# Peptides against a protein of PDB entry 4N78, part 219

Target 1, 186 residues: chain A of PDB entry 4N78
Amino acid sequence: HFQVICRLLGYQGIAVVMEELLKVVKSLLQGTILQYVKTLMEVMPKICRLPRHEYGSPGILEFFHHQLKDIVEYAELKTVCFQNLREVGNAILFCLLIEQSLSLEEVCDLLHAAPFQNILPRVHVKEGERLDAKMKRLESKYAPLHLVPLIERLGTPQQIAIAREGDLLTKERLCCGLSMFEVILT
Target 2, 155 residues: chain B of PDB entry 4N78
Amino acid sequence: MAELQMLLEEEIPGGRRALFDSYTNLERVADYCENNYIQSADKQRALEETKAYTTQSLASVAYLINTLANNVLQMLDIQASQLRRMESSINHISQTVDIHKEKVARREIGILTTNKNTSRTHKIIAPANLERPVRYIRKPIDYTILDDIGHGVKW

## One batch from the design tools (peptide; made by RFdiffusion4, then SolubleMPNN)

Design b2_p23_2_s4 (from b2_p23_2, 12 letters changed)
Fold by OpenDDE base, seed 2:
Structure b2_p23_2_s4 (fold): chain B 186 residues (1-186), chain C 155 residues (1-155), chain A 23 residues (1-23)
Amino acid sequence: as target 1 above (186 residues)
Amino acid sequence: as target 2 above (155 residues)
Amino acid sequence: SAEAEELAREIVEQYRARLEAER
């Protein structure tokens, strides 16, 4: 699903969605969640000492339950605050999954474009074969597929310009060095 | 453009008119040949003359048709070439627009990105001293030490 | 039939001659 979304939205669509999600997250964090956190901080017991181990696990649990009774009884915390936190979490997860899906798509595009851009995979050299010789053979094999040089030789100046720009756009992908998710986390 | 205009306005219409005129002339020739054959005392001569006129007329019509056909073909070729040029121009514009849109999109998404911290794979400096894994001697936890602390409810 | 073929040949020859004259 995320792959399909990435394909449908493209870079522009993804950008718009991400921006809106960031706005939503910001709004939730600075608004409702912040208010609840402030309220919780106000009702938080000022002194919560660890009960003596002598009370055993049940006693300790009861102690903390008692100390946090006001917080536990705050019904709005469960219904509204936790829901908002879930929304934030979902938004973060969505962004992560979109980025991952986009990265996969970009990698695929790069791989598909590679033969046309003089990007050759490192061939596993069997023992005894010179890596250089194999690479040269590969280069020679794929040389006719190099799109930009081909167009430079056969195309009009306008076509050459377009081909170069297209080549650049094909090579420059987010997965090569950029992360959206890191921005979301900051 | 001038050539296409000449073809459309002069050559093709002219050829069509010539063909029409030729048709009219052929009818006249046919009438003449018929009358000549009927009136002539020498039927063989009249027939030969008719054959000659027929051959000439057919040759002329064939020529006119060929000329007209060639002009039409030429016209179509010119038009096809013009269409191809237009198509090329449209494609160029379309590609330019697409590239521009893509650049804009990339800028927009780029604002939402940061450089991946290439975690320099810290060269796992192999600790020089492979500290021998301290044999985890499972000391049996003597739980008897806890027997004295547990206020067992003396049922 | 023979006369028709001869006539046809003549027509073709005349047509060719005209085509050559226009070249």
Scores: peptide ipSAE 0.028, ipTM 0.625, DockQ to the pose 0.005; fails the geometry check
Fold by OpenDDE base, seed 1:
Structure b2_p23_2_s4 (fold): chain B 186 residues (1-186), chain C 155 residues (1-155), chain A 23 residues (1-23)
Amino acid sequence: as target 1 above (186 residues)
Amino acid sequence: as target 2 above (155 residues)
Amino acid sequence: SAEAEELAREIVEQYRARLEAER
């Protein structure tokens, strides 16, 4: 599903969605969640001493339950605050999954473009074969597919410019060194 | 442009008119030949003259048709070439727009990104001095120390 | 082809001249 979303939205669509999600998250964190946290801090017992061990586990639990009763019984916490936290969590997860899906799509694009850009994978060398010889053969095999040099030779100046720009755009991908998710986490 | 215009406005219409005029002229020639044959005392001469006119007429029509056909073909070739050029131009514009849109999109998403922190695999330098595992002498946690901090229910 | 066109033109011109002479 996320792969399809990435394909449909493209970079622009993803950017818009991410920006809006960030705004929503920011609004939730700075607004309702912050207010609830402040309220919770106010109702927290100022002095919470450890009960004596002699009370046993049940007694200790009851003690803490009593001390935190106001927090536990705060109805709005369960309904509004937790819902907002869920929304934030979902937004974060969504961003993560979108980034992962986008990265996969970018890698696929890079792989598809590689033969046309003189990017050759390291081939497995069988015993007795020279890596250099294999690489040269591979290079020779794919040489006719080099798009930019081909267009530079046969194309108009305008076509050459477009080809170069296209080549650059194809090579430069987010997955090569950029992370959106890290920005979201900060 | 000038050549196409000449073909469309002058040469082809002119050729069509010439062909039409030829038709009317041929009818006149036919009438003449018929009358000449009927009125002439020398039928053989009249026949030879008619044959000559027929041959000439066929040649003229063939020439006019060929000229017109060639002009039409030339017109079509020019138009086809123009269409190809237009297509190329449209494609170029389209590609330029797409590239521009992509650049804008990348800038927009780029502001939402940061450099991936290459987790410097801190070489876990095994501390050279294996500090002897301090025998964790499990000192029994004397929980009695906490006894004085609680609300002493004076039973 | 050029010679043929020239011959055709000559024939057409001769034909026109004859038609004009008959008028």
Scores: peptide ipSAE 0.022, ipTM 0.623, DockQ to the pose 0.004
Fold by OpenDDE base, seed 3:
Structure b2_p23_2_s4 (fold): chain B 186 residues (1-186), chain C 155 residues (1-155), chain A 23 residues (1-23)
Amino acid sequence: as target 1 above (186 residues)
Amino acid sequence: as target 2 above (155 residues)
Amino acid sequence: SAEAEELAREIVEQYRARLEAER
């Protein structure tokens, strides 16, 4: 699903969606969530000591439940806060998955474009073959597919300019060194 | 442009008219040949004359058809060339627009990106009062508690 | 009819030859 979304939206659509999500998240965090957190902090017990381990897990849980009784009761009454947190969580997950999907698409594009851009994969060398000779053979094989040099030789100045720009745009992808998700987390 | 206009407005219509006129003339020639053969005492001479007129008429028609055909072909070639030029221009504009749109899109998404290597080390401020390490009982984290939180992305 | 067709073919061939010579 996310792959399809990435294909449909493209860079422009993804950018718009992410910007809007960031606005929503910011609004939720700075507004409702912040207010609830402040209120919860006021109700939080000032002194919460760790119970002795001798009480066991159930006893410790009961202890904390008692200490946090007011918080639990408040949280149960304020379901809106949890809903907002869910929305924030969903937005974050969405952004993560979009970035991952976009990265995959970009890698595929780079891979498909590679033969046309004189980018050759490292070839497995069998015993007895020279790597250099094999690479040279591959280069010779794919040389006619080099798009930019071909257009530079046969095309008009305008076509050459477009080809160069297209080549550059093809090579420059977000997956090469940029992350959107890190920005979302900040 | 002048050549195309000449072909469309003068040469091709003129050729069509000439061909039509030739048809009417051929009918007259045929009538003449028929009458001449019937009236002539020398049938052999009349036949030779008819052959001559037939040859001339066929040659004339062939010439007219060929000339007209060539003019039509030339017209079509010129038009095809014009269309190709227009197509090329449109394609160039389209590609330029697409590249521009892509650049704009990339700029917009680029604003939402940072370098992957930027380890923002959030300084974990250690709480000052290290309370005595309570023996960490490794209870398996029940992640099912989170199952109801968020729209579960079914992987 | 056959003679006329043959004559017509000859005329067309002669005309083709002339067109080729003019190129």
Scores: peptide ipSAE 0.024, ipTM 0.613, DockQ to the pose 0.006
Fold by OpenDDE base, seed 4:
Structure b2_p23_2_s4 (fold): chain B 186 residues (1-186), chain C 155 residues (1-155), chain A 23 residues (1-23)
Amino acid sequence: as target 1 above (186 residues)
Amino acid sequence: as target 2 above (155 residues)
Amino acid sequence: SAEAEELAREIVEQYRARLEAER
């Protein structure tokens, strides 16, 4: 599903969606969530020491339940604050999944374009074959597929310019060194 | 352009008119031949004359049709060439626009991106100051990152 | 039949002659 979304939206559509999500997340964090956090900090016990291990797991649980009783009884926390946190979480997950899907699409594009851009696959050298000879054979095999040199020989100046720009755009992808998700987390 | 215009305005219409005139003339020739055959005392001679006129008329029509057909073909070839040139021009413009749109889109999404930190160091470095949107620095694409994804065809 | 063939040949020859004259 996310792959289809990436294909449909393209770079521009993804950018717009991400920007809007960031606005929503920012609004939630700076508004409602911040207010609840401040309130929670006021009711938080000032001193909460780890109970002794001798109380066992049930005793420790009861201890924390008692210490956090005021927080647990805060009804608005469950209804409003947690919902907002879910929304933020969903937005973050959405961004992550979109980025991952986009990266996969970009990698596929790079792989498909490779034969036309003089990018040779790594050749497994069988025992007894010279790497250099095999590489030369591959180069000769794919040489006719090199798009830019082909167009430079046969095309008009305008076609050459377009081919070069297209080649550059094909090579320069986000997956090669850029991350959107890191920006979202900051 | 001048050649196409001549074909459209002069040669093809002229050829069509010539064929039409030829039709009318053929009818006259046929009438003449019929009357001549009926009135002539020498039927053999009249028949030979009719054969001669028929041959000449058919040859003339064949010539006119051939000329007209060639002119029409030439016209179509010129038009086809013009259409191809126009198509090429449109394609060029379209490609230019697409490239431009792609560049704009990439700039927009680029503002929302940062460089992938390849450093293994777990240190959650608190983002220092409001780093200005890092201009998309065209770093040379290290395709080695793709090495793990491509199941190379075991040759 | 033979006369028709001869006439056809003559038509073709006349047609060729006209084509050559326009060249």
Scores: peptide ipSAE 0.031, ipTM 0.609, DockQ to the pose 0.005; fails the geometry check

Design b2_p23_3_s1 (from b2_p23_3, 14 letters changed)
Fold by OpenDDE base, seed 3:
Formats: structure tokens, sequence, C-alpha cells
Structure b2_p23_3_s1 (fold): chain B 186 residues (1-186), chain C 155 residues (1-155), chain A 23 residues (1-23)
């Protein structure tokens, strides 16, 4: 699903969606969540010591339940605050998954474009074969597919300009060194 | 442009008119030949004359058709060339617009990006015990696994 | 010349017809 979304929206659409999500997250964090957190901090027990282990798990649970009774009984915490936190969490996950999906698409694009851009992978050399010879053969094989040089020879100046620009855009991808998710976490 | 205009306005219409006129003339020639054959005392001579007129008429019509056909073909070729040029122009504009849109899109998304911090923030907590550096055997990424995905060139 | 070629072909056809009529 995220791959489809990435393909459908493209860079522009993804940017718009992420910007809006960031606004929503910011609004939730600075608004409702912050208010609830402040309230919770006020009602939080000032002193909450670890109970003795002799009480066992049930006793310890009851102890904390008693200490946090006021918080647990705060009905709005479950209905509003936790919901907002879920929304924030979902937004973060969405951004992460979008970035991952986009990166995959970009890598695929790079791989598909590589033969046309004179970018050849290092060929696995079997025992006894010279890497240089194989690479040379590979280069020769794909030389006719080099788009920019081909257009430079056969195309108009306008076509050449477009080809070069397209080549550059094809090579430059976010996955090469940029992260959106890190910005979202900040 | 001048050539196309000449073809459209003068040569092709003229050729069509000439063919139409030739039809009328051929009818007259046929009538003449028929009457001449009936009235002539020398039937052989009349027949020879008819053959001559027939040959001439056929040649003339063939010439007119050929000329007209060539002119029409030439016209179509010129028009096709014009259309191709127009198509090329439109494609160029379209590509330019697409590139521009892509650049804008990339700028927009770029604002939402930061450099991947290659900072190994993993504090290499030097494990006190020098675990023998597991030789990271870079398994060569077998890109052949991707050969079956998409319209890519099978290596 | 296309005209000459046509004339030549017509002449050939006529010659053939004439031969058939003569037989």
Amino acid sequence: as target 1 above (186 residues)
Amino acid sequence: as target 2 above (155 residues)
Amino acid sequence: DVVEKVLEKVAKIQAIRDKFEAE
C-alpha cells in the first residue's frame, strides 16, 4: 500500500502529506497532549517508592494502582489523551513507512537507469576470469544504451539539454543521503 | 510553406480539373473515332487513327494521374513533416514542464529532509572483551535477484 | 519518363493483340 501511495503521490504529494502530518502532530503535541501531561504531572504522587518485593507481583500492582488511582480514574486520559497519542504514533509510523517505500522505489529507479547512464555493477568474477576483461565486455555491450552520449550525437541542442537534465534528476535521489524521518523526529 | 500552398491551391486542384477535362475530351475523341470509322471508306486507316488516338489518350490520362498522385503524395509528406515538427515541439514543451515540476517537487520534499547522519552515534562501546572482529564478509549483494523485477535489462 | 513507359507498355499490349487477331 505504501509503495502505491508513493507512486501515486510522487515527491510533491509526499511532501504535502508529510507537511500536513507534521502540522497535525505539532498541534496535538503542543495542544491537547501537553495540557494533559501537565495535569498528570500535577496529580502524580510526589513520592512513589518501590514497594518491597515481599508483596509479590499482585501486591506491587495493587500498590501502584493505589498510588495512581487518581490518574487511572481520570476518564479523559483514556478517551482523549491516549487517542491523541495514538494519532501521533500513527503519523510517525506513516512517515517512516512512506520513507522506506520511497527509498525502495528510488533504488529501483536507479537500478533501472544504471545501464543507460554507464553505471555498471561490479560483476562477480568466476575463478580464472579477469575482472577487467569482463567489465570491459560489459561496458562495450551496454555502450549503445548510453542515453546522454547518444542524444549528444544525434539530438538537437534542446534535446541534449533535456537529456542532461533528466540524467541528473535520475541520478540524484533522496535515498542517496537524505532522510525525512529524522526531520520528523526532531 | 510556399510549396505546400502551391500544391494545395494550384497544382492539385489544377490536376483534378485536368483529369475532369480529360474525361470530357476522351468522350469527344471516342465519338470522333466512331464516326470516322463509320464514314470512312478506308476502314484500315480509320482503325489506325483510332489506335493512335487511343494510345495518346491513355498516355495523357496516365500522365495526369501520375502527376496528380505525386503532387498529393508530396503534399502529404510535407504535412506529415509539419505534424512531426509540431509534435516534437509539443514534446519538448511537455518535457520542459515535467522537468520543472519535478524540480519543484524535489525542492519541496527536500525541505523536509536532512542529511543522513552517518555519525555512527553508536558509541562503539568497545566491548571490554575484544570480541574478534567478525570479519564483515561483505557478501556481494547479488543484484541478480532484481533481474526479474520490472523491465530491467537482464544481465 | 513515365509517359514513355506507359506508351511503351501500351504499344507492347497492342502488338500482342494484333498478333492474336492476325492468327
Scores: peptide ipSAE 0.000, ipTM 0.671, DockQ to the pose 0.047
Fold by OpenDDE base, seed 5:
Structure b2_p23_3_s1 (fold): chain B 186 residues (1-186), chain C 155 residues (1-155), chain A 23 residues (1-23)
Amino acid sequence: as target 1 above (186 residues)
Amino acid sequence: as target 2 above (155 residues)
Amino acid sequence: DVVEKVLEKVAKIQAIRDKFEAE
């Protein structure tokens, strides 16, 4: 599903969606969630010491439950605050999954373009075979597929320019060193 | 353009006119041949003359038709070439626009990106406002990421 | 249309020839 979304939206669409999600997250964090956090901080016990271990786990739990009774009984916390936190979480998850999907798509594109861009995969060298010989053979095999050189030889100046730009755009992908998710986390 | 214009305005119409004129002339020739044969004391000579005119008429018509046909074909070829050139121009513009749009899109998404921190060091480095990398870091493509993609994905 | 008309006239001449040859 995310892959389809990525394909449908493209870079521009993804950018727009991500920007809007960031705005939403920001608004939730700085608005409603912040307000609830402030309120919670106000009602938090000023002094909450760890009870003695002799009370056992049940006693300790009861102690903390009593200390936090006002917070636990705060109805809006469950209904509004937790919902907002869920929304934030979902947004973050969405962004992560979109980025991952986009990265996969980009890698696939790069892979598909590689034979046309003189990017050869590292071939597995069997015992007794020279890597250089194999690489040379591969280079020779794929040489006719090199698009930019082909167009440079056969194309018009305009076509050459477009081909070069296209080649550059094909090579330069986000997955090569950029992360959107890191921006979201910050 | 000049050649096409000449074909359209002069050669093809001229060829059609020539054919029309030939039509009129052939009728006259026919009449002449008929009358000549009837009036001639030497029927054999008259017949041979008619044969000659027939051959000449066929040759002339064939020539005129061939010339006209070739001119029409040439006209069509020129027009086809013009259309191809126009198509090429449109395609060029389209591609240019697409590239531009893609560049814009990439810039837009680029604003939302930061460099992947490859540093193994656990140092919670405060996100230094690392200058937005203007340029994508060209890292070697790691194809291993595709290893987990099942064989069934039709691309 | 013009071509057809011309060909008709050529055929006419041919017919005349054929007629005379038959005589």
Scores: peptide ipSAE 0.073, ipTM 0.669, DockQ to the pose 0.645; fails the geometry check
Fold by OpenDDE base, seed 4:
Structure b2_p23_3_s1 (fold): chain B 186 residues (1-186), chain C 155 residues (1-155), chain A 23 residues (1-23)
Amino acid sequence: as target 1 above (186 residues)
Amino acid sequence: as target 2 above (155 residues)
Amino acid sequence: DVVEKVLEKVAKIQAIRDKFEAE
């Protein structure tokens, strides 16, 4: 599903969606969530000592239930605050999954374009074969597929310019060094 | 352009007119042949003359049709060439626009991106200063990231 | 249409020829 979304939206569509999600997240964090957090901080026990380990797990749990009783009984926390946190969480997850899907698509594009851009895969050398000879053979094999040199030889100046720009755009992808998700987390 | 114009305005219309004139002339020739045969004392000579006119008429019509057909074909070839050139121009413009749109889109999404820190050291470096939108530094594409994904076909 | 008309006239001449040859 996310792959389809990435293909449909493209870079521009993804950018728009991400920007809107960031606005929503910011609004939720600075608005309702912040207010609830402030309120919760006011009712938070000032001194919460770790209960003695002698009380065991059940006793410790009861202790914390008692200490947090006022917070747990705060009905608005469950209905409004947690819902907003879920929305923020969903937005973050959405951004992560979109970025991952986009990265996969970009990698696939790079791999598909490689034979046409004089990018040769690392060939596993079998024992006894010279790496250099094998690489030269591969270069010779794929040389006719190099798009930019081919167009430079056969195309018009305008076609050459377009081919070079297209080649550059094909090579330069976000997955090669950029992350959107890190920006979202800041 | 001059050749196409000549074909459209002069040669093809002229060829059509020539065929029309031929129509009128052939009617006259037919009438002449009929009358000449009826009035001639030497029927054999009149017949031979009619045969000659028939052959000549067929040859002339064939020539006129062939000439006109060739001119029409030439016209169509020129027009086809013009259409191909127009198509090429449109394609070039379209590609230019697409590239431009892609560049704009990449700028927009680029604002939402930061450099991947490949450093293994877990130091959660607190983003210190509001770093200015890092200009898309065209870092050379490190394709080494693809090294782990490309299962080379074990030929 | 013009070509057909011209060919019709040629055929007419041919018919005249054929008629006279038959005589």
Scores: peptide ipSAE 0.061, ipTM 0.665, DockQ to the pose 0.674; fails the geometry check
Fold by OpenDDE base, seed 1:
Structure b2_p23_3_s1 (fold): chain B 186 residues (1-186), chain C 155 residues (1-155), chain A 23 residues (1-23)
Amino acid sequence: as target 1 above (186 residues)
Amino acid sequence: as target 2 above (155 residues)
Amino acid sequence: DVVEKVLEKVAKIQAIRDKFEAE
């Protein structure tokens, strides 16, 4: 599903969605969640001492239940605050999954473009074969596919410009060094 | 452009007119040949003359048709070439727009990104001296340490 | 050679037409 979303939205659509999600998260954190946290801090017992071990586990539990009774009985905490926290969590997860899916798509694009851009993978060399000889053979095999040099030789100035720009855009991908998710965590 | 205009405005219409005029002239030639044959005392000569006119007329019409056809074909070729050029121009514009849109999109999403912290995988150099796993001596948790923290009634 | 022959024939036809128009 996320892969389909990434394909459908593209960079622009993803950017818009991410921006809106960030706004929503910010609104939730600075608004409702902050208010509830402040309220919870006010009702939190100022002094919560550990009960004596002689009371056993049931007694200790009852003690903490009593101390935290006001917090536990705060109905709005369960219905509103936790729901907002869930929404924030979902937004974070959504962003993570979108980034992962986008990275996969970008890698696929890079792999598909590689033969046309003179980017050759390191080939596994079997015993007895020279790496250099294999690489030269590969270079020769893919030489006719080099798009930019081909267009530079045969194309119009406008076509050359477009080809170069396209080549650059193809090479420059977010997955090569950029993270959206890290910004969200920040 | 000038060649196409000449074809459209002058050569093709002119060729069509010439062909139409040829039709009218052929009718006149036919009438002449018929009358000449009827009036001539030498029917054989008149027939040979008619054959000559017929051959000439057919050749003329064939030439006119061929010329017109070639001009039409040339016109179509020029138009096809123009369409190809237009297509190329449209494609160029489309590609330019797409590239521009992509650049804008990338800038927008780029604002939402930060550099990946390549955590230098510090090779956890296992300290050479594996300190002997200090045998986790389960020291019994002396819970009596917590006895003084509770508000319990000192009996 | 074929074109020249056609042109010669066309010229002859035109000459005949001119004679008919002059009559």
Scores: peptide ipSAE 0.014, ipTM 0.674, DockQ to the pose 0.061; fails the geometry check

